# Designs tried in a protein design run: peptides against a protein of PDB entry 5D63. Part 67

Target 1, 292 residues: chain A of PDB entry 5D63
Amino acid sequence: SLRRGIYHIENAGVPSAIDLKDGSSSDGTPIVGWQFTPDTINWHQLWLAEPIPNVADTFTLCNLFSGTYMDLYNGSSEAGTAVNGWQGTAFTTNPHQLWTIKKSSDGTSYKIQNYGSKTFVDLVNGDSSDGAKIAGWTGTWDEGNPHQKWYFNRMSVSSAEAQAAIARNPHIHGTYRGYILDGEYLVLPNATFTQIWKDSGLPGSKWREQIYDCDDFAIAMKAAVGKWGADSWKANGFAIFCGVMLGVNKAGDAAHAYNFTLTKDHADIVFFEPQNGGYLNDIGYDSYMAFY

## One batch from the design tools (peptide; aimed at target 1 D213)

Design b2_p27_2_s2 (made by RFdiffusion4, then SolubleMPNN; from b2_p27_2, 20 letters changed)
Fold by OpenDDE base, seed 4:
Structure b2_p27_2_s2 (fold): chain B 292 residues (1-292), chain A 27 residues (1-27)
Amino acid sequence: as target 1 above (292 residues)
Amino acid sequence: SDKLFKEFYENLLKLVRKERAELLSKF
C-alpha cells in the first residue's frame, strides 16, 4: 500500500513527470507531462498523497505548490477527459478527486485510477513533450500500457522514518530525547538547504558569546527553513525537514547546538553546522536532544 | 552555549540515567 507522503510522480515509459501547469491554483488548471531534473526541487511536480480513511488504497493528491487537488473533470469516464488542478480538501468525498493508487502488474510502478469513473491517469500517447496531455483513460489494472504506469518517488519521510534514521546514527547519546513536531517532512536536497541557509543571513552572522552562539544559529536555521516552506508551498499537512540537535562531546564537558537533515536515500541523517554551512557525518558531538 | 547546555545535559543525566535502557529501546 502506498504510504502517505509527498511524491514526484514519473511516467514509467518516458522521462516525464506529472506537472501542474505553471503551478497555478486556478480551478481547471491542466495537469500535464513535463520534464524534470533529478535531485532538485521540481516545484510544480510534487504531490501530497493523503490516504482516505476506510477506503482501501484511495487518496487525494494535492499539488504541493498550488494547494489544489488532482481532479478528473466532471468525473467523466470518457477517454480523454481532462485531469486538472481544482480546489478541494484532503478528505473530500468528491469522487472526481479520489484516486485509487495500487501497484501495476510490473510490481514497481503504480496505476492511478479515479475512484468514481474507474478510468486511469494516462499520459496521452506517451508524449514526452512539455505540456503533454494527461487525461482519464480506460484501462485495467493488469494492462501493461506504460502511458498509465507511474513511479512514485517518495520525496518525504514520516516522523517515524526520521526517527528511525536518527536511531541508526552512531552519534546519538544514550540519554537522547527526540521531539517530533510534525508528521510528514519534505526532505530537501542539500543544495536547496544550503541556499536557504545563505538567504537567511546566517553566513554573515557573527558568533557572540551566549548572546548569539550555537543555539541561536541552529534555531535561526530552523526558522529560516520553516519560513521558506511557508512562503514556497500552498499545501498544508507537511513540514520541511530541518532538525535541531543538542549534543555533548565524548568527555561530557562541552555541548553544541546544530542542525541535521536526511541523506538522499532518507536512511541516515547528516549533520549541518549553521555557523559555516558545512555538512558532516561526524560533528564531534553525540545528540542528547533533538526536535524536528 | 557550552555552559548552559552542559547544565541542561547534566540535569538530563540525573533525571534519565535510570531510564537509559528504556530510552534506547525507543530507538
Scores: peptide ipSAE 0.028, ipTM 0.530, DockQ to the pose 0.047
OpenDDE base, seeds 1, 2, 3, 5: peptide ipSAE 0.015, 0.017, 0.026, 0.019; ipTM 0.430, 0.444, 0.538, 0.445

Design b2_p27_2_s3 (made by RFdiffusion4, then SolubleMPNN; from b2_p27_2, 19 letters changed)
Fold by OpenDDE base, seed 3:
Parts: structure tokens; C-alpha cells; sequence
Structure b2_p27_2_s3 (fold): chain B 292 residues (1-292), chain A 27 residues (1-27)
């Protein structure tokens, strides 16, 4: 079954993603097919899938940018019915905004069925052009039509997954304690993470003994990421991944505070030095404490 | 056995806390 999380949803037939046009929060904003750039944030193309309790394989899909929800216009079962962004809530009872999402017959892609109409989200005619119509369309779960098959590229991790990634890292002290602050985390590309770092002013910040040293840099980075998240996205119920670690060197005679994020595959962590913006697999310290 | 284990565990936790406090003093 599909897990709660943030997804980039890509058509199985053509290189087109489900896009909320202009990221607009207006009711009735078209959801369309649009090109995307791999390993980038794809601002208008991220969807938070929230599972509905006690309704098998059924979700709301909240656009991360606009905070609006995928909505089948009037819940109509007519082929060609528009799919739009519309105001809603994560646990709505409105069947226009409830989507049953299950594996397709190929075992890799998913189909997205409206709970009420039983029609499927369809990239009409498999049109790969920007702005191509996405609509509700008749179909079946076992059909191989790529117009109705979607890859769900997971862009977030749960706190448990993050914890597991940390646990696998060799640079963790035997006395390590981790503190989880949120439940689900959008994992940023390094380029975006670096840009936040640059915009924070940290590159121009001067290290000063005790008054503004490693812990201040690390906390400032986390604060900058938090602010960036709040300023960038209208959806709720997730955080932006940016960890803080306290570590000690092998000799035990030096301590350091630093940041960390997750690798692209979400399986490992990478350390980030907020004093110089560097990414390292080995920062020279073993973490005895983290919060993220 | 259980009481001895609990005492040992509490002692160990205290040692860990002291160690952490010492490390934190460097910040």
C-alpha cells in the first residue's frame, strides 16, 4: 500500500508530471501535465498523500505549494471531467477529493481512482505537452493504458526512516541519543539546501569564540530551513529535513556542532558544515546527540 | 538479579549523563 508522504507523480508513458497550474490556490485551478526536471524541487508538482483512516488505499492529495487538494469537478463520472485544485482538508468526506491509489497491473506504477465516480486520473491522449489536460476517465484497474498509470516518486521520509538512516551511519557515538521533532520530512536536493544556506547569511557570518561558534551556525541553519519551509509551502503536516548533531572526535578532546541531511535515495545521511557549506561523508566527529 | 540489574542500569545512565554534561560544557 502507498505510504503517507510527499510524492512527485509522473506519468508512466511520457515524461510528464501532475502539475497544479501556476501553483495557484484558487478553487478550480487546472491540474495539468507538465514537464519536470529530475533532482529538483519541482515546486508545483509535489503532493502530500494523506491516508484516510479505515478506508483502504484511499487518500487525499494536497498540493504542497498551494495547500489545495486534487478535486474531481462535481465528482462527475463523465469521461473528460476536469481535475482541479480546490480547497479542502486532509480527512475530508467529500468524495470529489478522495482518491483510491493502488498498484497497476505492471506492479510498479499506480492508478488513481476517484472514490466516488470510480473513474481514473488520466493524462488525456498521453499528451506530453505542458498544460496537457488531466481528467477523470473511465477505466479498470487491470488495464495497461499508460495514460492512467503513474509513478509515485517519494520525496519525503518518515521520522522512522530518518532514524534508520542515522543508525546505519558509522559516525555515530555509542552514547547517541536522537530526538525526533516531526513525523514526515521533505528531503531537499543539495542545491536547494545550499541556496537556503546562502540566503541565511551564514556564508558571511564570522566565527566568534563562544558568542557565535559551531552550535550557533548549526542552529541558524536549521532555523533558516524552517523559515524557508514556512515561507515556501502552504500545505501543513510536514517539515523540511535539516538535522542538528553534536559530536565528539575520536580522541574525545574536541566537540563540534553541525548539520546533516539525507542522501538522494534516503538511505543514508550526509553531513553538512554550516560554517563553509560543505557536504561530507565524514565530518571527523561521532554524533552523541541529534535532533531533526 | 533484577534489583542488581536495575541498580547497574541506573548507575550506567548516571555515568552517561555525566559524560554528556562534560562534553556539552565545551559549547
Amino acid sequence: as target 1 above (292 residues)
Amino acid sequence: DEEAFKKFYEELLELVRKERAEILSTF
Scores: peptide ipSAE 0.048, ipTM 0.430, DockQ to the pose 0.035
OpenDDE base, seeds 1, 2, 4, 5: peptide ipSAE 0.036, 0.047, 0.025, 0.015; ipTM 0.470, 0.478, 0.423, 0.257

Design b2_p27_2_s4 (made by RFdiffusion4, then SolubleMPNN; from b2_p27_2, 16 letters changed)
Fold by OpenDDE base, seed 2:
Structure b2_p27_2_s4 (fold): chain B 292 residues (1-292), chain A 27 residues (1-27)
Amino acid sequence: as target 1 above (292 residues)
Amino acid sequence: SMAEQEKFYQELLDLVRAERAAVLATA
């Protein structure tokens, strides 16, 4: 079954993603097909899938940017019914906003069925143009029509996945303690992570003994990412990944505080030095503590 | 020292946990 998480939802037939037009929070805002850029944020095209307790394979889909939910207009079963953004809640009982999401017959893509109408989210005519209509349309689970097949590209990690990535890293001290602060994390591209760092003022900050040293830099970066998250997204129930680590060198006579994030494939961590904006596979320290 | 750093960050974590608990209680 589909895991809770943030997804970029891409059509299986053409290079188009499910997009909330202009990222608008207005009720009735069209959801459309739109081009996307790999390895970028794709602001209006991120969806938080929240599983409904005790309802098999059923989710709400919250647009990360607008905080509104995917909604089948009037719950109509008529082919061509608009799919829009609409105000809602993560655990709504409104069948217009409940979506059963299961694997298609190809075993890799998903189909998105409205819980009430039993129609499917359809990229009408497989139109790859920006602004192409997405609508509810008749279909079956076993059909091979790519207009109704979607790849769910996961853009987030669970706390467990982050924990596993840390555990695989060779630069972890035997006394390591990790503290998990949230349950689900949007993982940023390095370019975005770096831009947040630049905008924070840290590149111009001066290292000063004790009063503004490594821990201050690392915490300031964490704070900057937190603020960026709060200012950028209207949806709730997730965090932006940015870790803080404390490490000790092999000799045990030097310590350092630094940041870390996840690699593109979410399988590993990469260290980030907030004093210079560098990414490193080996920062020269073994972490004895992290929080993220 | 490392011990002082650990203590400091533990205090921060405790504060975060307290804040989260308060939010959950009011939600």
Scores: peptide ipSAE 0.006, ipTM 0.360, DockQ to the pose 0.037
OpenDDE base, seeds 1, 3, 4, 5: peptide ipSAE 0.000, 0.000, 0.005, 0.000; ipTM 0.283, 0.321, 0.348, 0.263; seeds 1, 3, 5 fail the geometry check

Design b2_p27_3_s1 (made by RFdiffusion4, then SolubleMPNN; its pose is not in this set)
Fold by OpenDDE base, seed 3:
Structure b2_p27_3_s1 (fold): chain B 292 residues (1-292), chain A 27 residues (1-27)
Amino acid sequence: as target 1 above (292 residues)
Amino acid sequence: SRLEEFKALAEGGDEAIIARAEERRAL
């Protein structure tokens, strides 16, 4: 079963992703096939899948950038019906915006069926060109048509997954206590994380004893990421992953405050030093407290 | 001595070490 989360949705047949054209929040904005760049944000191509309670395998799909929802125009079952962005809510009862998402016959990709019409999200003719039509189309769950098969690449982690990643890290103190602030986190590529750091002004900030030291840098980084998230995305119900840790060295005679994020596979954490923008697998401290 | 201080901290347990370290956060 597909979990709640943020997904990059890629066609199984061609290197094209489900894209909300121009990231527009206007009702009726076309959803189209578009090229993407791996290990980047792909701004208009991220979708928050929210499971509908008590409706098996059924979700709304909210575009992260626009805050609008995937919508089958007029809920029509006619092949070729437009799929657009449209205003909505995460737990809507509007069948135009309800999508049953289950594994295809290949066991790796998914099919996206409109709950009402029972038609499937289709990259028309498997067209790999930018702006290619995505439409509702007749189909079945078991057929192998790649035009209707989609890979759901998870771009976020739950708080539980983040907690598990931390728990596996060898640089956690025996007295560690973690505090979870949100439920679902978009995990940024390091390049984006670094750019936020640069834009925050932290690279030009001067260390000053107590008044602006490690904790100030670490909190400033988290604040910068939070602000970046608020400024960049119109969807709600998720956060941008950026943790803060307090740690003590092995000798027990020094403490530090620093940041951390998740590795690309979301299985591990990597430490980030906000004073110099470095990523480290070992920052020289064992964390006794984190919040994220 | 520094060694005596560390021994004293160790006797106080991990929480005592952490508390002392927080006062010495210098980075």
Scores: peptide ipSAE 0.038, ipTM 0.543, DockQ to the pose 0.041
OpenDDE base, seeds 1, 2, 4, 5: peptide ipSAE 0.034, 0.038, 0.021, 0.028; ipTM 0.516, 0.506, 0.570, 0.581

Design b2_p27_3_s2 (made by RFdiffusion4, then SolubleMPNN; its pose is not in this set)
Fold by OpenDDE base, seed 4:
Parts: C-alpha cells; structure tokens; sequence
Structure b2_p27_3_s2 (fold): chain B 292 residues (1-292), chain A 27 residues (1-27)
C-alpha cells in the first residue's frame, strides 16, 4: 500500500507530472499535466498523500505549495470531469476529495480512483504539453491505459526511515541518542539546501570562540531551513529535513556540532558543515546526539 | 573504562566533551 508521504506524481506514458496551475490556492484552480525537471523541487507538483483511517488505500492529496486538495468537480462520474485544486482538510469525508490509490496491473505504477465516482485520474489523450487537461475518466483497475497510470516518486521520508538511515552510517558513536522532532520530512536537493544556507547569511558569519562557534552555525542552519519551509509551502503536516548532530572525534579530545541531510535515494545521510557549506561523507566525528 | 567515560560525556552533551578535550590537552 502507498505510504503517507510527499510525492511527485508522474504519468507512466509521457514525461508529464500532475501540476496545480500556477500553484494557486483559489478554489477551482485547474490541475494539469506539466513538464518537470528531475532532481529538482518542482514547486507546484508536490502532493502530500494522507491516508484515511479505516478506509483501505484511500487518501487525500494536498498540494504542498497551495495547501489545497485534489478535487473532482461535483464528484461527477462523467468522463472528462475537471480535476481541480479546492480547499479542504486532510481527513475530509467529502468524496470529491477522496482518492483510492493502488498499484496498477504493471505492479510499478499506480492508478488514482475517486472514492465516490469510481472514475480515474486521466491525462486526457496522453497529452504531454504543458497545461494538458487532467480529468476524471471511466476505467478499471486492470486496464493498461497509460493515461491513467502514475508513478509516485517519493520526495519525503518518515522519521523511522531517517532513523534507519542514521543507524546505517558508520560515523555514529556507540552512545548515540537521536531525538525525532517531526513525522514526515521533505528531503531537499543539495542545490536547494545550499541556497538556503547562502540566503541565511551564514557564509558571511564569523566564527568566534564560544559566542558564535560550531553549535551556533548548526542551529542557525536548521532555523534557516525551518523558516524557508514555513515561507515556501502552505500545506501543513510535514517538515523540511535538516538535522543537527553533536559528535566526538576518534581520539575523544575534540567535539563538533554540524548538520546532516539525506542522500538522493534516502538510504544514507550526508554531513553538512554549516561553517563552509561543504558536504562530506566523513566529517571526522562520530555522532553521539542528533535531533531532526 | 574508556567506554564508561565516553558514555558519561555523551550524556553530558557538547559541553562535557569540550571539558574533557581541554583536560586532555592539558596533559
């Protein structure tokens, strides 16, 4: 079953993603097919899938940017019914905004069925052009029509997944204690992470003994990422991944505070030095504490 | 033991490790 998370939803037939037009929060904003750039944020094309308790394989889909929800217009079962952004809540009972999401017959892609109408989210005519219509359309779960098949590229990790990634890293001290602050984390590309670092003013900050040293840099970076998240996205129920670690060197005669994020495949962590903006697989310290 | 010492340092946080480092440098 599909896990709670943030997804980039890509058509199985053409290089088009489900896009909320202009990222607008207005009710009735069209959801359309749009091109995307791999390994980037794709601002208007991220969707938080929230599973509905006690309703198998059924979710709301909240656009991260607008904070609005995928909505089948009037819940109509007519082929060609518009799919739009509309105000809503994560655990709504409105069947216009409830989507049953299960694997297609190919075992890799998903189909997205409206809970009420039983029609499927369809990239009309498989049109790969920007602004192509996405609509509810008749179909069945076992059909192979690529217009109704979607890849769910997961852009987030759960706290458990992050914890597992940390546990696999060789630079974790035997006394390690981790503190989880949130449940689901959007994982940023390094380029975006670096840009936040640049915009924070940290590149121009002066290291000063005790008064502004490694812990201040690390906390400032985390604060900057948090602020960026709050300023960038209207959806709630997730955080932006940016960890803080305290570590000790092998000799046990030096300590350091630093940041970390996850690798592209979300399987490992990479260390980030907020004093110089560097990414390292080995920062020279073993972490005995982290919070993220 | 060294392991016990490291555990104690970890429980004390960054400041405890810095204090330990200073102690070691003073030797």
Amino acid sequence: as target 1 above (292 residues)
Amino acid sequence: SLADRLKALAEGGYEAIEAYAEERRAR
Scores: peptide ipSAE 0.012, ipTM 0.408, DockQ to the pose 0.049
OpenDDE base, seeds 1, 2, 3, 5: peptide ipSAE 0.005, 0.008, 0.007, 0.008; ipTM 0.332, 0.345, 0.435, 0.447

Design b2_p27_3_s3 (made by RFdiffusion4, then SolubleMPNN; its pose is not in this set)
Fold by OpenDDE base, seed 5:
Structure b2_p27_3_s3 (fold): chain B 292 residues (1-292), chain A 27 residues (1-27)
Amino acid sequence: as target 1 above (292 residues)
Amino acid sequence: SRAEELEALAAGGREAIIAAAEERRAR
């Protein structure tokens, strides 16, 4: 089954993603097909899928930017019914906002069925144009129509997945203790992570013995990412991935504090030095503590 | 239990590292 998480949802037939028009939080804002840029944030095109307890394969879809939910207008089963953003809650009982999401017959893409109407989210006519209509449309789970097939590109990791990535890294001390702060994390592209670092003022910060040294830099970066998350997204129930580590060198005579994030495939971590903005596979220390 | 013993050993190791590290932060 589809895991809880943040997804970029891409049409299986054309290079178009499910987009909340202008990222507006107004009720009735159209959800449309729109072009996207790979390996970027795609601000209006990120959706938090929240599984409904005790209802198999059924989710709400919250737009990260607006904090509103994917909504089939009036729950109508008529082909061509608009799909819009609308206010809601993650665990709503409103069938207009409940979506059954399961694999299509091709085994790689998903179909998105409205729980109430049993119609499917459809990129009308497979139109690849920006602003193309997305609507509820009649269909079946078995048909091969690419207008109703969607790839779910996972943009987040669970705390468990992050923990597993850390555990696979060779630069973790045998006494390592990790402290998980949140449940689900949006993983940023390095370019975005670096931009947050630049905007934080850290590139111009002066190192000072004890009073503003490695731990202050690392914590300041964590705080900057947290603030960026709060200022950028209206949805709740997730965090932005940015870790802090404390490490010791192999000789055991030096210690450092630094940051880390996840690689693009979410399988590994990469270290980030907040004093210079560098990404490293080996920072020269083995982590004995992290919080993220 | 063995699990508790191992955790205690790990905790002791962490404390030793932390204590040593407090005065040796790298620049």
Scores: peptide ipSAE 0.042, ipTM 0.610, DockQ to the pose 0.050
OpenDDE base, seeds 1, 2, 3, 4: peptide ipSAE 0.038, 0.040, 0.041, 0.036; ipTM 0.576, 0.582, 0.570, 0.581

Design b2_p27_3_s4 (made by RFdiffusion4, then SolubleMPNN; its pose is not in this set)
Fold by OpenDDE base, seed 4:
Structure b2_p27_3_s4 (fold): chain B 292 residues (1-292), chain A 27 residues (1-27)
Amino acid sequence: as target 1 above (292 residues)
Amino acid sequence: SLLDELKALAEGGEEAIIARAEELKAR
């Protein structure tokens, strides 16, 4: 079954993603097919899938950028019914915004069925052009039509997944204590992470003994990422991944504070030095404390 | 060693480790 998380939803037939047009929060904003760039944020194309309690395989889909929800217009079962962004809530009872998402017959892609109408999200005619219509359309779960098949590329990690990635890293001290601050984290590409670092002013900040040293840099980076998240996304119920660690060196005669993020495959962590913007697999310290 | 000291402090809680680590900050 599909896990709660943030997804980039890509058509199985053509290189097109489900896009909320212009990222607009207005009710009735068209959801359309649009090109995407791999390993980038794809701002209008990220969707938080929230599972509905006690309703099997059924979700709301919240656009991260707009904070609005995927909505089948008037809940109509007519083929060609518009799929739009519309105001809503994560645990709504409105069947216009409830989507049953299950594996297609190919076992890799998903189909997205409206709970009420039983029609499927369809890239009309498999049109790969930007702005192509996405609509509710008649179909069946076993049909192989790629117009109604979607890959769900996971762009987030749960706190448990992050914890597991940390646990696999060899640079964790035996006294390590981790503190989880949130439940689900959007994982940023390094380029975006670096840009936030640049925009924070940290590259021009001066190290000063005690008053503005390693912990200040690390916390400032965490704060910058938090602010970036708040300023960038209208959806709630997730955070942006940026960890803070305290570590001690092998000799036990020096300590350091630094950041960390997750690798692209979400399986490992990579250390980030906020004093110089460097990414390192080994920062020279073993972490005894982290919060993220 | 100082590392051993930090390990011992861990028995007293994270706050003790952090406090001692502040004294060991190198940069």
Scores: peptide ipSAE 0.046, ipTM 0.453, DockQ to the pose 0.067
OpenDDE base, seeds 1, 2, 3, 5: peptide ipSAE 0.018, 0.015, 0.031, 0.027; ipTM 0.435, 0.338, 0.547, 0.437

Design b2_p27_4 (made by RFdiffusion4)
Pose (drawn by RFdiffusion4):
Structure b2_p27_4 (pose): chain A 292 residues (1-292), chain P 27 residues (1-27)
Amino acid sequence: as target 1 above (292 residues)
Amino acid sequence: AAAATAAYNAALAWSRAQTAAYWAAQS
C-alpha cells in the first residue's frame, strides 16, 4: 500500500509530472502534464495523499500549494473526462475525489483509479509537452500502457522515518532524547533550506553572549521554517522538516545549538550551522537533545 | 505577532533549561 505522504507524481513513459495548472485554487482548474526540475520544490506538482478509513488502497489527493483536490469531472466514466482541481475535504465521501492507488504490473509505478467511475488517470497520448491533458480513461490494472502509469516519488518523511535517520547517525550522545512535534514532514532540498535561512535575516545577525547566541540562531531558524511552511502552502496535515539540536563536544566541556535536515534519500541527517549557512556531516558535537 | 514572540521565548527558555539540566547531571 502507498503510505500517507506528499508525492511528486511522474508519468512512467515521459518525464512529465502531474501539475495543477498555475497552482490555481479555482474549481475546475486543469490538471496537466508538465516538466519538472529535480532537487527543487516543484510548486504546483506536490500532492498530499490521505488514506481513507476502511477503504482499502483509497485516498484523496490534495495539491499542496492550492489546497484543492484531484477531481474527476462529474464522476463520468467516459474516456477523456477532465481531471481538475476542485474544492473538497481530506476524508470526503465524494467519489469524484477518491482514488484507488495500487502498483502497476511493473511493480514500481502505480495506476490511479477513480473510486466511482473505475477509470484511470491517463496522460493523453503520452504527450510530453507542457500543459498536456490528463483525463480519466478506460483501462485495466495489469496492462503495460505507460499513459496510465505513474511513479509516486515520496517527498516527505513520517516522524518514525526521521527518528530512524537520527538513530543511525554516528554523532548522537549517550544521553540523547528526541522530542517529536508533528507526524509527516516535507523534506526540503538544501537549496530551499538555504533560501529560507537567507530570507529570515539570520545571515546578518551578530553573535552576542547569551542575548543572541547559538540557541537563539537555531530557534530562529526553526521558527523561520515553520513560518515559511504556513505562508507557502494551502494544504493542511503536514509540517516542514527542520530540527533543532543541542550537543556537547568530545571533551565534555563545550555545548552548541544548531539545526538539522535530511539527505535527499531521506535515510540520514545533515547538520546545519545557522550562524553561517554551512552544512556539515560532523559539526563537532554529539547531540544530547533534539526537537523537530 | 505577540503569540509568535511568546512561543519563541518559551522555546528559548526551555532549551536553556535542557542545557542547565545536562550540566547539573554531569556535576

Design b2_p27_4_s1 (made by RFdiffusion4, then SolubleMPNN; from b2_p27_4, 14 letters changed)
Fold by OpenDDE base, seed 5:
Structure b2_p27_4_s1 (fold): chain B 292 residues (1-292), chain A 27 residues (1-27)
Amino acid sequence: as target 1 above (292 residues)
Amino acid sequence: SAAEQAEIEAQKKFFREQRAAYWASQS
């Protein structure tokens, strides 16, 4: 079954993703096929899938940028019915905004079926052009038509998954305690993470003994990421991943505060030094405390 | 372009297969 999370949803047949046109929050904004760039944010193309309790394999899909929901116009079962962004709530009972998402016959891609109409999200004619129509269309779960097959690339991690990645890292002290602040985290590309760091003013900040030293830099970075998240996205129910760690060196006579994020594959953590913007696999300290 | 398409497909594989393998090893 599909997990709760943030997904980039890509067509199985052509290099197009499900895109909310211009990221607009207006009711009736077209959802369209659009090109994308790997290892980037793809702003209008991220969707938070929220599972509906007691309804198997069924979700709402909230556009991260606009905060609006994927909506089948009038819930119509007619082929060619528009799929649009529309105001809604995560746990709505409106079948126009409820989507059953299960594996297709190829075992890798998913199909997206409207709960009420039983039609499927379809990239009309498999059109790879920017702005191509996405509509509800008749179909079956076992058909091989790539117009109705979608890869769900997960762009977020749960708190449990983040915890597992931390636990696997060799630079964790035996006394380590982690404190989880949120439930689901969008994981940023390093380029975006670095840009937030640059925009925060930290590159020009002066280290000063006690009054503005390692802990201040690390907390300032986390605050900058939090603000960036709040200013960038209208959807709720997720955070932007940026951790703070306190560590001790091997000799036990020095401590440091620093940041960390997840690697691209979400399998490991990488340390980030907010005093110089460096990414390190080994920062020279073993963490005894983290919050994220 | 062909190069762009290849990169997209490689990225898809990375997202789906690489991550799946890791999480499977944690169970």
Scores: peptide ipSAE 0.008, ipTM 0.330, DockQ to the pose 0.017
OpenDDE base, seeds 1, 2, 3, 4: peptide ipSAE 0.007, 0.008, 0.007, 0.006; ipTM 0.325, 0.348, 0.337, 0.359

Design b2_p27_4_s2 (made by RFdiffusion4, then SolubleMPNN; from b2_p27_4, 13 letters changed)
Fold by OpenDDE base, seed 1:
Structure b2_p27_4_s2 (fold): chain B 292 residues (1-292), chain A 27 residues (1-27)
Amino acid sequence: as target 1 above (292 residues)
Amino acid sequence: SAAEEAAIRAAREWLRQQRADYWASQA
């Protein structure tokens, strides 16, 4: 079963992703196949899958950038029916915007079936060109046609997954307490995380005893990430991952405040020093508190 | 140190209370 989360949705046959054209919030904006760059944000190609309560394997798909939803035009079962962005809500009853998402016959990719029409999201003719038509098309769950098979690359973590990653890290103090602030987190590439850090002004900030020291840097970084999230995305119901930790050194005679994020595979955390923008597997402190 | 441990405990309690207050405000 597909988990709630943010996904980059990639065709199983060609190197194209499901893209909301120009990231436009206008009703009827085409959803198209488009090339993507691995390990980048892919701004118009991120989709929040929200599971519908008590409806098995059924989701809405909200474009993170536009805040609009994947919509089968008029809910038509006709092959070639346009799939567009359209205004909606996460828990809509509109079958035009409800998608049953289950594993394909290959056990790795997914098929995306419109709940009402029972047609499938199809990269028409497997066209790998930018702007290629994505449409509703007839099909079955067991067919192997790659035009209708999609890899769901998870770009987010739940709070529980983040908690598990922290728990696996060796630099956690025995007295550790973590406080979860949100439910789902977009995990940024380090390059994006660093750019936010640069844009925050922190690289030019000066350490000053007590008045602007480690905790101020760490909190300022988290605030910068939060603002970046608010300014960048129109969808709701998720946060941008940026943690704050308080730690103590092995000797127990020094404390530090710092940030952390998740590794690409979401299995581990990496520490971030907001005073210099460095990523470290070992920051020299064991965390006794975190919030994220 | 004992003082540091006390400060940590106080900070944890403060944060716990903040979270509790938030959820209470959402109810």
Scores: peptide ipSAE 0.006, ipTM 0.393, DockQ to the pose 0.041
OpenDDE base, seeds 2, 3, 4, 5: peptide ipSAE 0.006, 0.000, 0.006, 0.006; ipTM 0.391, 0.311, 0.392, 0.294

Design b2_p27_4_s3 (made by RFdiffusion4, then SolubleMPNN; from b2_p27_4, 13 letters changed)
Fold by OpenDDE base, seed 2:
Structure b2_p27_4_s3 (fold): chain B 292 residues (1-292), chain A 27 residues (1-27)
Amino acid sequence: as target 1 above (292 residues)
Amino acid sequence: SAAEEAEIQKQLAEFRAQRAAYWAARE
């Protein structure tokens, strides 16, 4: 079954993603097909899938940017019914905003069925143009129509997955203790991570003994990422991944504080030095503590 | 628990495979 998480939802037939037009939070804002760029944020095209307790394979889909929810207009079962953004809540009982999401017959893509109407989210005519209509349309789970098949590209990790990535890294001290602060994390591309670092003012900050040294840089970076998250997204229930580590060198006579994030495939961690903006597979320290 | 860890590892393996396939197809 589909896990809770943030997804970029891409059509199986054409290079188009599910997009909330202009990222608007207004009720009735069209959801449309739109081009996307791999390995980027794709601001209006991220959706938080929240599983509904005790309702199998059923979710709400919250647009990360607007904080509104995917909504089938009037819950109509008529083919061509508009799919829009609309105010809602994660655990709503409104069937207009409840979506059953299961694997299609090809075993790789998903279909998105409205819980009430039993119609499917459809990229009308497979139109790859920006602004193409997305609508509810009649269908069945077994049909192979690519207009109704979607790849769910997971853009987030759970705390458990992050913990596992850390555990596999060779630069973890035997006394390591990690502290998990949140449950689900949007993982940023390095380019975005670096831009946040640049915008924070840290590149111009000067190292000063004790008063502004490694721990201050590392915490400032985490704070900057946190603020960026708060300022960028209207949805709740997730965090932006940016870890802080404390490490000791091999000789045991020096310590350092630094950041870390996840690699593109989310399977490993990469260390980030907030004093110079560098990414390293080996920062020269073994972590004995992390929080993220 | 051991069972929970096993499930995490299973999910992680599936996730890795999915991500690898995704990037391989687009880059």
Scores: peptide ipSAE 0.014, ipTM 0.381, DockQ to the pose 0.017
OpenDDE base, seeds 1, 3, 4, 5: peptide ipSAE 0.007, 0.007, 0.008, 0.000; ipTM 0.323, 0.338, 0.324, 0.269; seed 5 fails the geometry check

